Peptides against a protein of PDB entry 6D0Y. Designs and how they scored, part 56

Target 1, 225 residues: chain A of PDB entry 6D0Y
Amino acid sequence: ETEDHLESLICKVGEKSACSLESNLEGLAGVLEADLPNYKSKILRLLCTVARLLPEKLTIYTTLVGLLNARNYNFGGEFVEAMIRQLKESLKANNYNEAVYLVRFLSDLVNCHVIAAPSMVAMFENFVSVTQEEDVPQVRRDWYVYAFLSSLPWVGKELYEKKDAEMDRIFANTESYLKRRQKTHVPMLQVWTADKPHPQEEYLDCLWAQIQKLKKDRWQERHIL

## One batch from the design tools (peptide; aimed at target 1 D4 V13 N24 L28)

Design b2_p27_4_s4 (made by RFdiffusion4, then SolubleMPNN; from b2_p27_4, 11 letters changed)
Fold by OpenDDE base, seed 4:
Structure b2_p27_4_s4 (fold): chain B 225 residues (1-225), chain A 27 residues (1-27)
Amino acid sequence: as target 1 above (225 residues)
Amino acid sequence: SEVLERLEKALADESAIEELEKIAKEY
């Protein structure tokens, strides 16, 4: 395989094919595994790039990474490390949309057995602990809560199955914060869902309600957009 | 605008994500 061919394969995975997506992902994982000795760095860069730039293919690439991790455990670790570095860089660059997406991506990697559930719980504990920081802007507190809550549709089920007590603590802390935080009513921070299960309200409160509903629905995604 | 910018810059503090460096792969 050439580097250009690898790029094509990675970028085009999940597109229309005569084979199932699962089969294509397994096939691609095999190809990538075989080429790691010669093109590890290139493959790593490509996967990080598509993971970051193609959010519409989140589950495709998390699954691919999961499959590749199963074949090459070390590479999976290197990938996670690279994604963590990218998350840090996105935060430093104030690219919060990318940052939250990366958190979501990492969250879904738990389902793909790339990241251990306890590690993700620990990360979310740290996120929610920001709400306890003194003399920081509320936007910081809100963002980390948002990053946590907005990732739960991808990983909440797995985390509660394995770490229910810890997750309950995180939820309790989140709820406590949401009750005591300053509510905002700026239009851009509101959601208009009169025709949906939740009425128009402040975004984080609405998201919280949606996540609570999702939890009650045993993490079946019925109400999350 | 300026206020929002300053507030957004506060998010750059990486203290809350230090645990990510300790993240373990699932075996």
Scores: peptide ipSAE 0.029, ipTM 0.554, DockQ to the pose 0.021; fails the geometry check
OpenDDE base, seeds 1, 2, 3, 5: peptide ipSAE 0.022, 0.026, 0.025, 0.027; ipTM 0.580, 0.562, 0.558, 0.561; seeds 1, 2, 3, 5 fail the geometry check

Design b2_p27_5_s1 (made by RFdiffusion4, then SolubleMPNN; its pose is not in this set)
Fold by OpenDDE base, seed 3:
Structure b2_p27_5_s1 (fold): chain B 225 residues (1-225), chain A 27 residues (1-27)
Amino acid sequence: as target 1 above (225 residues)
Amino acid sequence: SEREREEKLFREWEKKIYEELEKEKLE
């Protein structure tokens, strides 16, 4: 495969085909694996790019990475490292929309057996611990809670199956914070809420209620959050 | 600084992630 052809294959995966999506992803994983000796850096960059810029294909690319990781653990590791670096850079650049999406992407990688459940729990513990930071704006605390809650539709089931006690602690800490925080206008969060199902409620409180309902429904998603 | 806070926040988590990845490479 040529470099340009690889770009086309990666960008177009998931489009309508006579074959199943699963079959197409397996085929693409095989092609990419075979070309890693010659095009590893290019493939890595392409996957990072589509993972970041095509949110509508989140589950497609997490699945693809999962398949590649199963074939080549070294490449899977390099991809995760690259995504972590990108998340850190997004946060440093105050690109919070990209950052929260990257957290969701990493969350779904747990389902694809690329990231271990305990590692993701640790991330969320760190996020919720930000609520305890002193002398920081509430918007910072709110964002990390938002990043945690908004990622649970993708990984909540897996994390509760593997680390229920730890997750309950995180939930308790989150609830406590939400009860004690000041109800202030947070423009940052409003930008991410294109459709507010409950406009009468503050966004984080609304999201919390939705996640609580999702948890009660055993993480069977009935609506897109 | 904000940068220092973010670096501190992710340091321990990154270590855990890399350890898990290393284990997988050895299998």
Scores: peptide ipSAE 0.142, ipTM 0.723, DockQ to the pose 0.015
OpenDDE base, seeds 1, 2, 4, 5: peptide ipSAE 0.046, 0.131, 0.085, 0.120; ipTM 0.593, 0.713, 0.675, 0.707

Design b2_p27_5_s2 (made by RFdiffusion4, then SolubleMPNN; its pose is not in this set)
Fold by OpenDDE base, seed 2:
Structure b2_p27_5_s2 (fold): chain B 225 residues (1-225), chain A 27 residues (1-27)
Amino acid sequence: as target 1 above (225 residues)
Amino acid sequence: MKKKEEEELFEKERKKIYEELEKEKEE
């Protein structure tokens, strides 16, 4: 009964209410914190599930996790580990859409003080380092670049503020890769560009240009959908 | 790549929440 209640609360957070979202998040964080000693595993699973299945509520759930972490409960580390495991599983299953959302989720957790900026930089370094591996198919290398670049709208500002030199190195490596890679059209692109299918060769170049502009604009998005 | 308006709103609210939490921590 309690588990079902928790599931309902977690899934419905952010919906229209008589209370503010702030109040609802604080309330839910309090409930979850109180129940963590008894239902940690269930709560972890639920949060991981909604994180990957409800991308439209990304900032709600990252905030929720951030609140739990801010309340000094030993939960954030285990949650991140679970998310990383899920990311690896998604990649193994070639579920690139889920994988990229997980990367974005983790990226936003930096803003919620759940993940340290250096750790996220290290993750992106690892992603871009794949581009140097010749035994890896280019389509896979391209995806890691995509995952990196497409996550920067969520965390680029924070990472450049704290780790500008390291980020510049990642950018340089990315640029180098984009210049030297073969431009091909692979069906795999359609898997991770579900919303707007683009030719593979053009999409990464376009994204790169967009991110360069965003960087130039100090990571301030002028247009919100 | 562009963020939704709702996401931006949530981010603003998140900042407020964290600011309040920091104040409580200082007390």
Scores: peptide ipSAE 0.024, ipTM 0.481, DockQ to the pose 0.031
OpenDDE base, seeds 1, 3, 4, 5: peptide ipSAE 0.022, 0.020, 0.023, 0.021; ipTM 0.515, 0.549, 0.472, 0.450

Design b2_p27_5_s3 (made by RFdiffusion4, then SolubleMPNN; its pose is not in this set)
Fold by OpenDDE base, seed 2:
Structure b2_p27_5_s3 (fold): chain B 225 residues (1-225), chain A 27 residues (1-27)
Amino acid sequence: as target 1 above (225 residues)
Amino acid sequence: SEKEKEKELFNEEKEKIYKELEEKKKL
């Protein structure tokens, strides 16, 4: 019954209420913190599940995890480990939609003080380094670039504030790759699937342009779609 | 995009939360 209660609270947070989202998140964080000693594993599983399956609540759950992490519990680390494991599994299973979402989720966790900026930079370095691998098809290389670029709206500001030199290197490598990659026409309305793990080519170039604009605008998102 | 809009909708609230947390840590 207590587990059901926790599940209900976690799943429903961010829904319309008489209270602000902030108040609801603080309240939920308090409840979860109090119950972590008894239900850590359950809470961890629940949060991983909702984080993965409810993309419309990305910022809600990243914030929630951030609040929990701020309360001097090792839960944040365990959560990140679980999410990284899930990312690896998604990539292995060619679930590129889930994978890119998880990267975005992890990116926002940097803003929530759950993941250190250098760690996220290292992840992005690894992603962009795939573009240098000969044994990887372009479609796969394109995806890693897409995953990187499409996550920057969530974390670009923080990463440039903390690791500007490293980020510039990643950007340079990305730009170099985008210039040298083969270009083919792909439908605009392409959805990522296991059989088509390739962004629309024009979209990737457009995304690059948008991110460049975002960077120039000091990471204010008013100008990107 | 839709996801960027989602982020924007909650960004201010998130910032308020962490600002308050920082203030509490200073007390």
Scores: peptide ipSAE 0.022, ipTM 0.416, DockQ to the pose 0.030; fails the geometry check
OpenDDE base, seeds 1, 3, 4, 5: peptide ipSAE 0.022, 0.020, 0.000, 0.022; ipTM 0.399, 0.376, 0.307, 0.411; seeds 1, 3, 4, 5 fail the geometry check

Design b2_p27_5_s4 (made by RFdiffusion4, then SolubleMPNN; its pose is not in this set)
Fold by OpenDDE base, seed 2:
Structure b2_p27_5_s4 (fold): chain B 225 residues (1-225), chain A 27 residues (1-27)
Amino acid sequence: as target 1 above (225 residues)
Amino acid sequence: DEEEKKKKLFEEWKEKIYKELEEKKKK
């Protein structure tokens, strides 16, 4: 396959086709697997790019990576490492929208057997542990809590099934933080910006309530958010 | 409802295919 052809195939997966999405993903995974010996770096870059730029296809690309990882474990690891680097870069650049999406993407990779549940739990533990750091501004602490809570719709069920005790501790710490943090009343309908990565009080508390309800409902989504 | 059904079927397929791939890898 030519590089241009691979790019086209990767970018167009999930679009309407005569075949099912499942068939297309399996087929594409096979094509990419066959081309890894010659185009590993290109494929890696392409997948990182589409994962970052096409959030509407999150589950498609996490699944694709999962299929590739199952065929080539080393590639899956390299992909995760690349995504983690991208997350760090996004945070450094104060691109909080991209950062939170990357956390969600990584979260869904747990469901695709690319990232182990304990590793994701450890990541969330690290996120919530930031709330205990006094030298970190509350705006940053709030963001880590937001990133954690915002990712649970994708991975909460899996993590509680495998690491319920650890997750309960994270939840307890989160709840404690939310109760003791300073309340800030900000006008509603504000979006994440580089200058204001702070979720307003109402939004974060609302998200917490929603996640608590989701947890009580055994992580069964009644409504697609 | 149709989208939810499709999502469910997709998840079931993933579980199946990953299991199959894991079994093939072990052989």
Scores: peptide ipSAE 0.413, ipTM 0.868, DockQ to the pose 0.033
OpenDDE base, seeds 1, 3, 4, 5: peptide ipSAE 0.358, 0.363, 0.343, 0.401; ipTM 0.849, 0.852, 0.842, 0.866

Design b2_p27_6 (made by RFdiffusion4)
Pose (drawn by RFdiffusion4):
Formats: sequence, C-alpha cells, structure tokens
Structure b2_p27_6 (pose): chain A 225 residues (1-225), chain P 27 residues (1-27)
Amino acid sequence: as target 1 above (225 residues)
Amino acid sequence: SEKEEAEEFAEKALNEGIETVYEEFLE
C-alpha cells in the first residue's frame, strides 16, 4: 500500500506544482529517508526503473539519488552497483538505446557527487577504446563513441576541470576515429540531398561539432536543468 | 482503487508540501 504511495510519489516529482522543484526534491528525499529502513529494497528498484525508463527527467532523479547518497553512503553504493548491473544486462541484451540512458545517468551522478570523476573518465576511455577493436562493425565503434559524446553535455564541465590530461587523450582518440569513418551511406538516409537551406548531417559529425563548440565555450550550456 | 488513492495523495503532497502531508497521512 505505502509502496504504491512511494511509486506514484517518485514518478510525479518535478511535475507542475505549487512548490518549487527544489523544495519538492528536498521534501521527497526526506520522506525516502524515513521509509528507507523498511523499504530499502523497494525504493532501490523504483529508482532503477526511472533511471532506465525516464531519461527526459534525468537530472531530477540524479539530484534525488544525490541527496539520499549524501545522507546514506550505503544506499548510494547499492544503487550504483545496481546501475552497473543493469548497464551490463542492457548491453548483453542488445538494448543500446536503453544503455545510453544509463551511461548518461551514471555520468550526471558525478555532478551530484555520487560518483568520483576519475572512475567516470576510466569508463569513458574504455568506451573510446572500442574504436581500436579490430574486426568489429563500424556501428559498434559508433555507439560507444556516441555514449561518451552524448553524456558530455551533462558531465562535460566536471570531467575536464578535474582531469584534462586524460580527457584530451580521449578527445584525440575520438577525433582520429571520426575522421577515418566512412560516410558513403549517408545519402540514403537524408531527407533532403540538398545542402541548402539546412544540411542533413550524419549524427556523429553533428554531435562532434556540438561538443567542440561547447568546449570552446568553456563548457557553459544554458538549457539543461 | 489503491493506486488511484496513492496518485491523488502524491498530487496533494506535491501541492501542499510533502513532509507535512506525509506526517498527516501516518497519523
């Protein structure tokens, strides 16, 4: 019964309401503490559900997990382990669109001080390391590069300031791979073949240009909540 | 029916303050 009260309470946080978003998260994180001794097992899998199925509300739930971790270290560990567990499950089941949501989530948890930045940089340079794997499809290399680059809008500023020597090695490996990709197939996937008024760009070249511009902008982006 | 009551409770808690509404619910 109160479990249902916990689920609908987690799913609806951040919707339209009289209270501010921050006031709602602080209040919700408080009640999850009180119910945590009894319902630790349930609260855990619910937060795992929303980190997997609600990527649009990503930053809302990483902050919530961030608050619970600052107050309860063992819960933060159990959750991160569950995320690593689910990231493996998703990659094994060939659910890559679902896996990028989990990688984005782990990444943004660095901004919430739940995950140390060096651990995240180590995972990313293992992602880009897939560009070196031989006898594998380009789409495999593409996805692991995509998971890295698409996470940077959230975690980009933090990972660079803390560790820029290794991050530049990653960017160098990334730029080297992007230049040697084959784009012979792009015409079959373009809605318009014309370059005017708007070019229809290959998705990785587009994301690369977007990340490099954000880099030149000192990693300042003005949209992400 | 329990799910609908839980959803109404969640909406009320988000409008009137989560901690107060939750303490009143426990009482």

Design b2_p27_6_s1 (made by RFdiffusion4, then SolubleMPNN; from b2_p27_6, 12 letters changed)
Fold by OpenDDE base, seed 4:
Structure b2_p27_6_s1 (fold): chain B 225 residues (1-225), chain A 27 residues (1-27)
Amino acid sequence: as target 1 above (225 residues)
Amino acid sequence: SSREEADKLADKMLNEGIEKVYQELRK
């Protein structure tokens, strides 16, 4: 059945092929576009599913969605809406690992021209604004800062290229919060370089230091965060 | 327990007010 074929194509994209990944993605985007009139809902569901369940293929599927968005802007919008709904559901279910992943996924969609840079900046402004909320648990404040910072490896370069002033404000607010928040000792993976290793610190402070280094390096990643 | 109550409160508060964030994702 055609639906089964679509599922197979979507799930297997990025696997070893005689053709380049880019050509395969372009080809798949064309196939999916052609089938949208008949199978939009199915395709949307499939893409949402693989986007969530195959994190190892994050950039593959963001790229695919980007290609589809270029072909059918409305579909791109529907996909974003679906992912936002999933993000909301993840948060409601207290699945914060999935939630942060979805934020990263959405962040990479900026690079794929599915989400506008100003919109993502506004989203992150709202994230960081949570740090200014009164009478809320620090875990709430920390999570939104974490979600912001942990997504920057995927989108920081683009956002600074497009909205440097706004990003600087967000960074300033983040730094201010990190200075005043209660510190706890939580282990975190650190970027290790021979010249400038990061010491073991509180997890958000450590992440902040890594992001600052990444920013200083003009968002050229040398290590996996 | 006090810890469980604190965790529940934290979870609840984390989810509150998130809708405003999503409105900015695609303008």
Scores: peptide ipSAE 0.034, ipTM 0.577, DockQ to the pose 0.013
OpenDDE base, seeds 1, 2, 3, 5: peptide ipSAE 0.023, 0.025, 0.027, 0.026; ipTM 0.565, 0.540, 0.588, 0.557; seeds 1, 5 fail the geometry check

Design b2_p27_6_s2 (made by RFdiffusion4, then SolubleMPNN; from b2_p27_6, 14 letters changed)
Fold by OpenDDE base, seed 4:
Structure b2_p27_6_s2 (fold): chain B 225 residues (1-225), chain A 27 residues (1-27)
Amino acid sequence: as target 1 above (225 residues)
Amino acid sequence: SSREEADKLADEMLNNGIEKVYQELRA
């Protein structure tokens, strides 16, 4: 395969086809695996780019990476590292929208068996531990809680199935923080559900309520988050 | 302005110590 062809294949995956998406992803994973010896860097860059720039295809690309990881575990690791670097860069650039998306992407990689559940739990523990930092702006504390909570629709089920005790501790710490933090209303971040509208309240409290409901519903997504 | 200073501080503090968060992923 040529580099241009690889780009086309990666960018167009998930588009209308005579074959199933699963079949196409398996096929593409096979092609990419075969080309890794010659085009690993290019493939890595392409995957990182589309993962970041095409959020509408999040589950497609996480699945693809999962398939690649199963075929080449080292490549999966390199991809995760690249995405972590991108997350760091996004935060350094104050691109918080991209950052939270990347956390969600990484979260879904747990479902694709690219990132181990315990590792993701540990990351979220570190996120929530920011709430315990002293002499820092609340915006820092709030953002990491937001990043954690907003990612749970993608990975909460898996994490509770494998690390329920640890997740309960994280939830307890989160709840404790939410009770003691200063409340501020941020309309842009308010969550709305058509079927079950929430009253106007602080965005993190609203999100917390939605996540609690999601948890009660055994992580069956019924909300637009 | 006071707002600008607050925003800068918030941005700086948000990124402070971020390295510790990533060490757990695939570690």
Scores: peptide ipSAE 0.039, ipTM 0.593, DockQ to the pose 0.013
OpenDDE base, seeds 1, 2, 3, 5: peptide ipSAE 0.031, 0.036, 0.026, 0.029; ipTM 0.614, 0.626, 0.581, 0.601

Design b2_p27_6_s3 (made by RFdiffusion4, then SolubleMPNN; from b2_p27_6, 11 letters changed)
Fold by OpenDDE base, seed 4:
Structure b2_p27_6_s3 (fold): chain B 225 residues (1-225), chain A 27 residues (1-27)
Amino acid sequence: as target 1 above (225 residues)
Amino acid sequence: SSREKADEFADRALNEGIIPVYEEYKK
């Protein structure tokens, strides 16, 4: 395979085909695996790029990484490390939109057997621990709570199945923070549910309510948050 | 397992710290 061809294959995966998406992903994973000896760095860069820049294909690329990780376990680790580095860079650059997406991406990698539940729990514990920081802007604390909560639709089920006690502690800490923090109304960030509408609330409170409902429903989504 | 290796990298990266601390926020 040429580098250009690999780029094309990676960028175009998930497009309409006569074959199922899963079949195409499996095929692509095989192609990429075969080319890793010659193009590992290129493939790694490409996957990191599309993972970061094509949010509409989140589940496609997490699945692809999962399949590739199953074929080459070293590559999976390298990819995760690269994504963590990118997350760090995003945070340092105050690119919180990218950062939260990367957290969601990493969260879905748990479902793809790339990241273990304990690792993700540890990350979320760290995120929620930011709420305990004293001399920082509330927006910082809020963002990490947001990053945690907004990622749960992708990983909450798995985390509670594997680490229910730890997750309960994180939830308790989150709830405690949300109760004691200063609340403001931002209309553009209001969250609405189709089936069970919430009253007008502060964004994080509304998100919290939705996540609690999702949890109560055993993490079976009936709507997209 | 393949997952274990990925997790090893993930854990190491996490241990290095993914939550930055900014002195500029200190009052």
Scores: peptide ipSAE 0.360, ipTM 0.830, DockQ to the pose 0.015
OpenDDE base, seeds 1, 2, 3, 5: peptide ipSAE 0.227, 0.217, 0.018, 0.237; ipTM 0.794, 0.790, 0.513, 0.805; seeds 1, 2 fail the geometry check

Design b2_p27_6_s4 (made by RFdiffusion4, then SolubleMPNN; from b2_p27_6, 16 letters changed)
Fold by OpenDDE base, seed 4:
Structure b2_p27_6_s4 (fold): chain B 225 residues (1-225), chain A 27 residues (1-27)
Amino acid sequence: as target 1 above (225 residues)
Amino acid sequence: SSREKADKLADEMLNNGIVPVYEKLRA
């Protein structure tokens, strides 16, 4: 019963209510914190599940996790670890849509002070480093670049403010890869699937251009990606 | 149902304050 209540509460937070979202999130964080001693694993699983099932509430749940992390840093760490594990599982399962979403989720957790900027930079360094591996198919290399670039609207500003030199290096490596990679033309209406995990050539180049523009604009988004 | 009850409670919490309702529930 308790689990049901928490599930409903977490799932419904962010819906129209008489209370402000901020108040509800703060209250929910408090309730969850109070229940952690008894239900940590359940809460952890629940948050991970809801975060994945309701991508439209990404910022709500990253904020919630941020608030909870501020109350219990250990839990925040465990949550991040769980999400990283899920990311790895998604990649292994060729669920690239989920994987990229998780990267974006993790990216926004930086803004919520759950993940340190250096850690996210390291993750992106790891992603881009895949482009340098010869034994990795280009489709996978492209995906990592896509995952990196597509996440920057959520975290690029923060990362450049704190780790500009490292980010510049990542950008340089990315640019180098994009210039040297084999070009493959695919239909523009391609949908990400397990069989087609790679971004389209034109899309990836377009995304790069968009991110370059975003960077130039000091990460103030002026267009819909 | 249990789910309906949970949803109703959640609605109450989200509309009347989570903490007060939670405290009442846990008392």
Scores: peptide ipSAE 0.444, ipTM 0.902, DockQ to the pose 0.911
OpenDDE base, seeds 1, 2, 3, 5: peptide ipSAE 0.443, 0.434, 0.435, 0.435; ipTM 0.902, 0.899, 0.899, 0.898

Design b2_p27_7 (made by RFdiffusion4)
Pose (drawn by RFdiffusion4):
Structure b2_p27_7 (pose): chain A 225 residues (1-225), chain P 27 residues (1-27)
Amino acid sequence: as target 1 above (225 residues)
Amino acid sequence: SAEEEREEAVEELEEEAEEALEEREEE
């Protein structure tokens, strides 16, 4: 019964309401503490569900997990382990679109001080390391580069300031790979072949240009909540 | 105060969750 009260309470946080988003998260994180001794097992799988199925509300739930972790270290560990467990499950089942949501989530948890930045940089340089794997499809290399680049809008500022020597090695490996990719197939996937008024760019070249501009902008982006 | 704001936010969220559970029981 109260479980249902916990589920609908987690799913609806951040919707339109009289209270501010921050006031709602601080209040919700408080009640999840009180119910945590009895319902630790259930609260855990619910947060795992939203981190997997609600990427649009991503930053809302990473902050919520961030608050519970600052107050309860063992819960933060159990959750991160569950995320690593699910990231493996998703990659094994060939659910890559679902896996990028989990990688984005783990990344943004760095901003919430749940995950140390060095651990995240080590995982990313293993992602880009897939560009060195031989006898594998380009789409495999593309996805692991995508998971890295698409996470940077959230975690980019933090990972660079803390560790820029290893991050530049990652960017160098990434730029080297992007230049040697074959783009012979792009015409079959373009809605318009014309370059005017708007070019239809290959998705990784587009994301690369976007990330490099954000880099030149000192990692300041003005949209992500 | 900050504590009062948190309590008001929790009450409001609980009311919304009770309304959503009543709608499910009616269905």

Design b2_p27_7_s1 (made by RFdiffusion4, then SolubleMPNN; from b2_p27_7, 13 letters changed)
Fold by OpenDDE base, seed 1:
Formats: C-alpha cells, sequence, structure tokens
Structure b2_p27_7_s1 (fold): chain B 225 residues (1-225), chain A 27 residues (1-27)
C-alpha cells in the first residue's frame, strides 16, 4: 500500500462493509505489518492521531493496536510510548479532557494485551499518590483521582482479576482522600424539602458511588456512567 | 522492560506536572 492509501485505510476502518469488523481489523493489521519496514513512522503517527481525535472508535483502534502488537511487539511498545508522550503533552497544555481520554485508551489497551495489568496498577497507584502531595491545590489531587475512577469502567474487571489486593489498597486510599477533602457546596445545588434537606452530591463523590456500585456488580456494566 | 518504562514515564509525568504547578505559583 502507498503511504497516502494507509491514511485512508486507518481512518475508515469500522465503517460499513460487507465483512465483519473483526475481519476488517485482521486484514488491516496484516497490511500495516507488511508496510512497517517502509512506513513505520507514518503508521505510528496516524494511529496516534486517530486514537486521540476519534474517541468514538476507541475500541476499534485499541483492538487494532492489540493485533499489531501481537504481530510486532516492538511496534506495540513504540505506540504505547507515543501515547504516553501525548498524555504528557496534553497535561502540559492543560487539555484535561484529552488527558483523561488518553488514560481510558491506555486502560483499554490492557484488555487488548498491549499493556500488562501490573503496569496499569502502577499507573493508578501513582495517580492516587498525588492525593498525598503537599502544597498543591485540591483541583490537582481531584483530577488524578477522577482520571483513575473514570478509567475503571474499561479496566476494573481485568485489574481486580489479576491484582485484587493492590486494587483494594488503591480503593482504600481513594476513599480516605474523598472523606477528608474539602467539598464546595453552593446553595443552588441544594435540594431542600420541608423535612429532609439534602445537598446535591459533589461530582467526584457521585462518580465514586457509581464505581462502588459497578464493583459490587462484579464490573458488569448495565448503564453508561 | 515495557512495564518498567511505562512506570518511569508516568513518574516523570507527575514530576513535571508538579514542577509546572510550582512555577505557576511563582508567576
Amino acid sequence: as target 1 above (225 residues)
Amino acid sequence: SREEEIKKAVEELLEKSKKELEEKKLE
């Protein structure tokens, strides 16, 4: 395949076809593998771009990378490195929406056997450790907890199957932080009834409750969080 | 190993992020 044609193939994967998605991904993985000797850098850049800019195709591209990683382990490693670099850049640019999405993408790569479960556990341990930093604003601590919790729908099942003890520790630390952090309540967010006033639950506390329910349901997702 | 490289990269990410925050406080 020509370099220009590779862009079209990568961008259009998952669109309407006479073949199954699985067949298309396997075919594309074969094409890309064959072209790595000549177009590795281009393919790497293209995959990073579509992974970042097309969140609706997250599972398509994580699966594709999983197939490529199985065919060429070194390329899989280079892709992971590139995605981590992009995560660093997004944080540097204060693009926190992109950053949290990239963490979710990396999380799903665990399911695709590109990133090992221990590596993801270590990442989350590092994220939650930010809650212990001194002389930092709470918004920083909150974001890393959010990034962790927000990614669990994609990888929580796998991590608890393989690293339950470590995950329990992370959960305990998270719970401890959530209990001691400052909560900002505004009057307009408070639900007042005659006999039972109830403040609107804070965003991070709400997410925590949803994740606890997901965990209780053995990570069987019945609704979109 | 890939695992060790990922761990180091995340640690570096957090360190840089913290430094940037400290620099912003000085501005």
Scores: peptide ipSAE 0.414, ipTM 0.874, DockQ to the pose 0.015
OpenDDE base, seeds 2, 3, 4, 5: peptide ipSAE 0.405, 0.414, 0.409, 0.413; ipTM 0.869, 0.874, 0.871, 0.873

Design b2_p27_7_s2 (made by RFdiffusion4, then SolubleMPNN; from b2_p27_7, 14 letters changed)
Fold by OpenDDE base, seed 4:
Structure b2_p27_7_s2 (fold): chain B 225 residues (1-225), chain A 27 residues (1-27)
Amino acid sequence: as target 1 above (225 residues)
Amino acid sequence: SSEEEKKKAVEELLKESDKELEEKKLK
């Protein structure tokens, strides 16, 4: 395969074809695996790029990476390393939208058996631990809680299946923080929901309620968050 | 196992990232 062809294959995966998406992904994973000896760096760069720039294909590329990881565990590790590095860079650049997306992406990689559940739990523990820091702006604390909560639709089920006790502790800490935080301290988005008793509420509180409901429903999504 | 090694590597990376994250306050 040529480099240009690989780029085309990676960018176009998930488009309509005569085969199932899973079949296409398995096929692509096979092609990429075969070309890793010659084009590992290129493939890695391409995957990192599309993972970041094509958020609409999040599950496609996490699945692809999962398939590649199953074939080449080292490559999966290198990919995760690259994504974590990108997460750090995003945070350094104050690109919090990209950062939260990357957290979600990493979260879904747990489902794809690329990242171990305990590792993701540890990351979330560290995120929520920011809420316990005294000399930190609330916007920072809120963001880490947001990053955690907003990622749970992708990974909550797996984490509770594997690390229920740890997750319960994280939830308890999160709940405690949300109860004691100053809601009027910083401007936050408000959600208006006609179907709820409190049609206007702070976004994090709303998100928390949604996640609690999701948890209660055994992480089976019944609505769009 | 290879998976255990990878897990450790990921955890190490996460710890490193956490340290770096703690050095910067979000604005």
Scores: peptide ipSAE 0.056, ipTM 0.637, DockQ to the pose 0.018
OpenDDE base, seeds 1, 2, 3, 5: peptide ipSAE 0.048, 0.041, 0.039, 0.051; ipTM 0.626, 0.522, 0.640, 0.625; seeds 1, 5 fail the geometry check

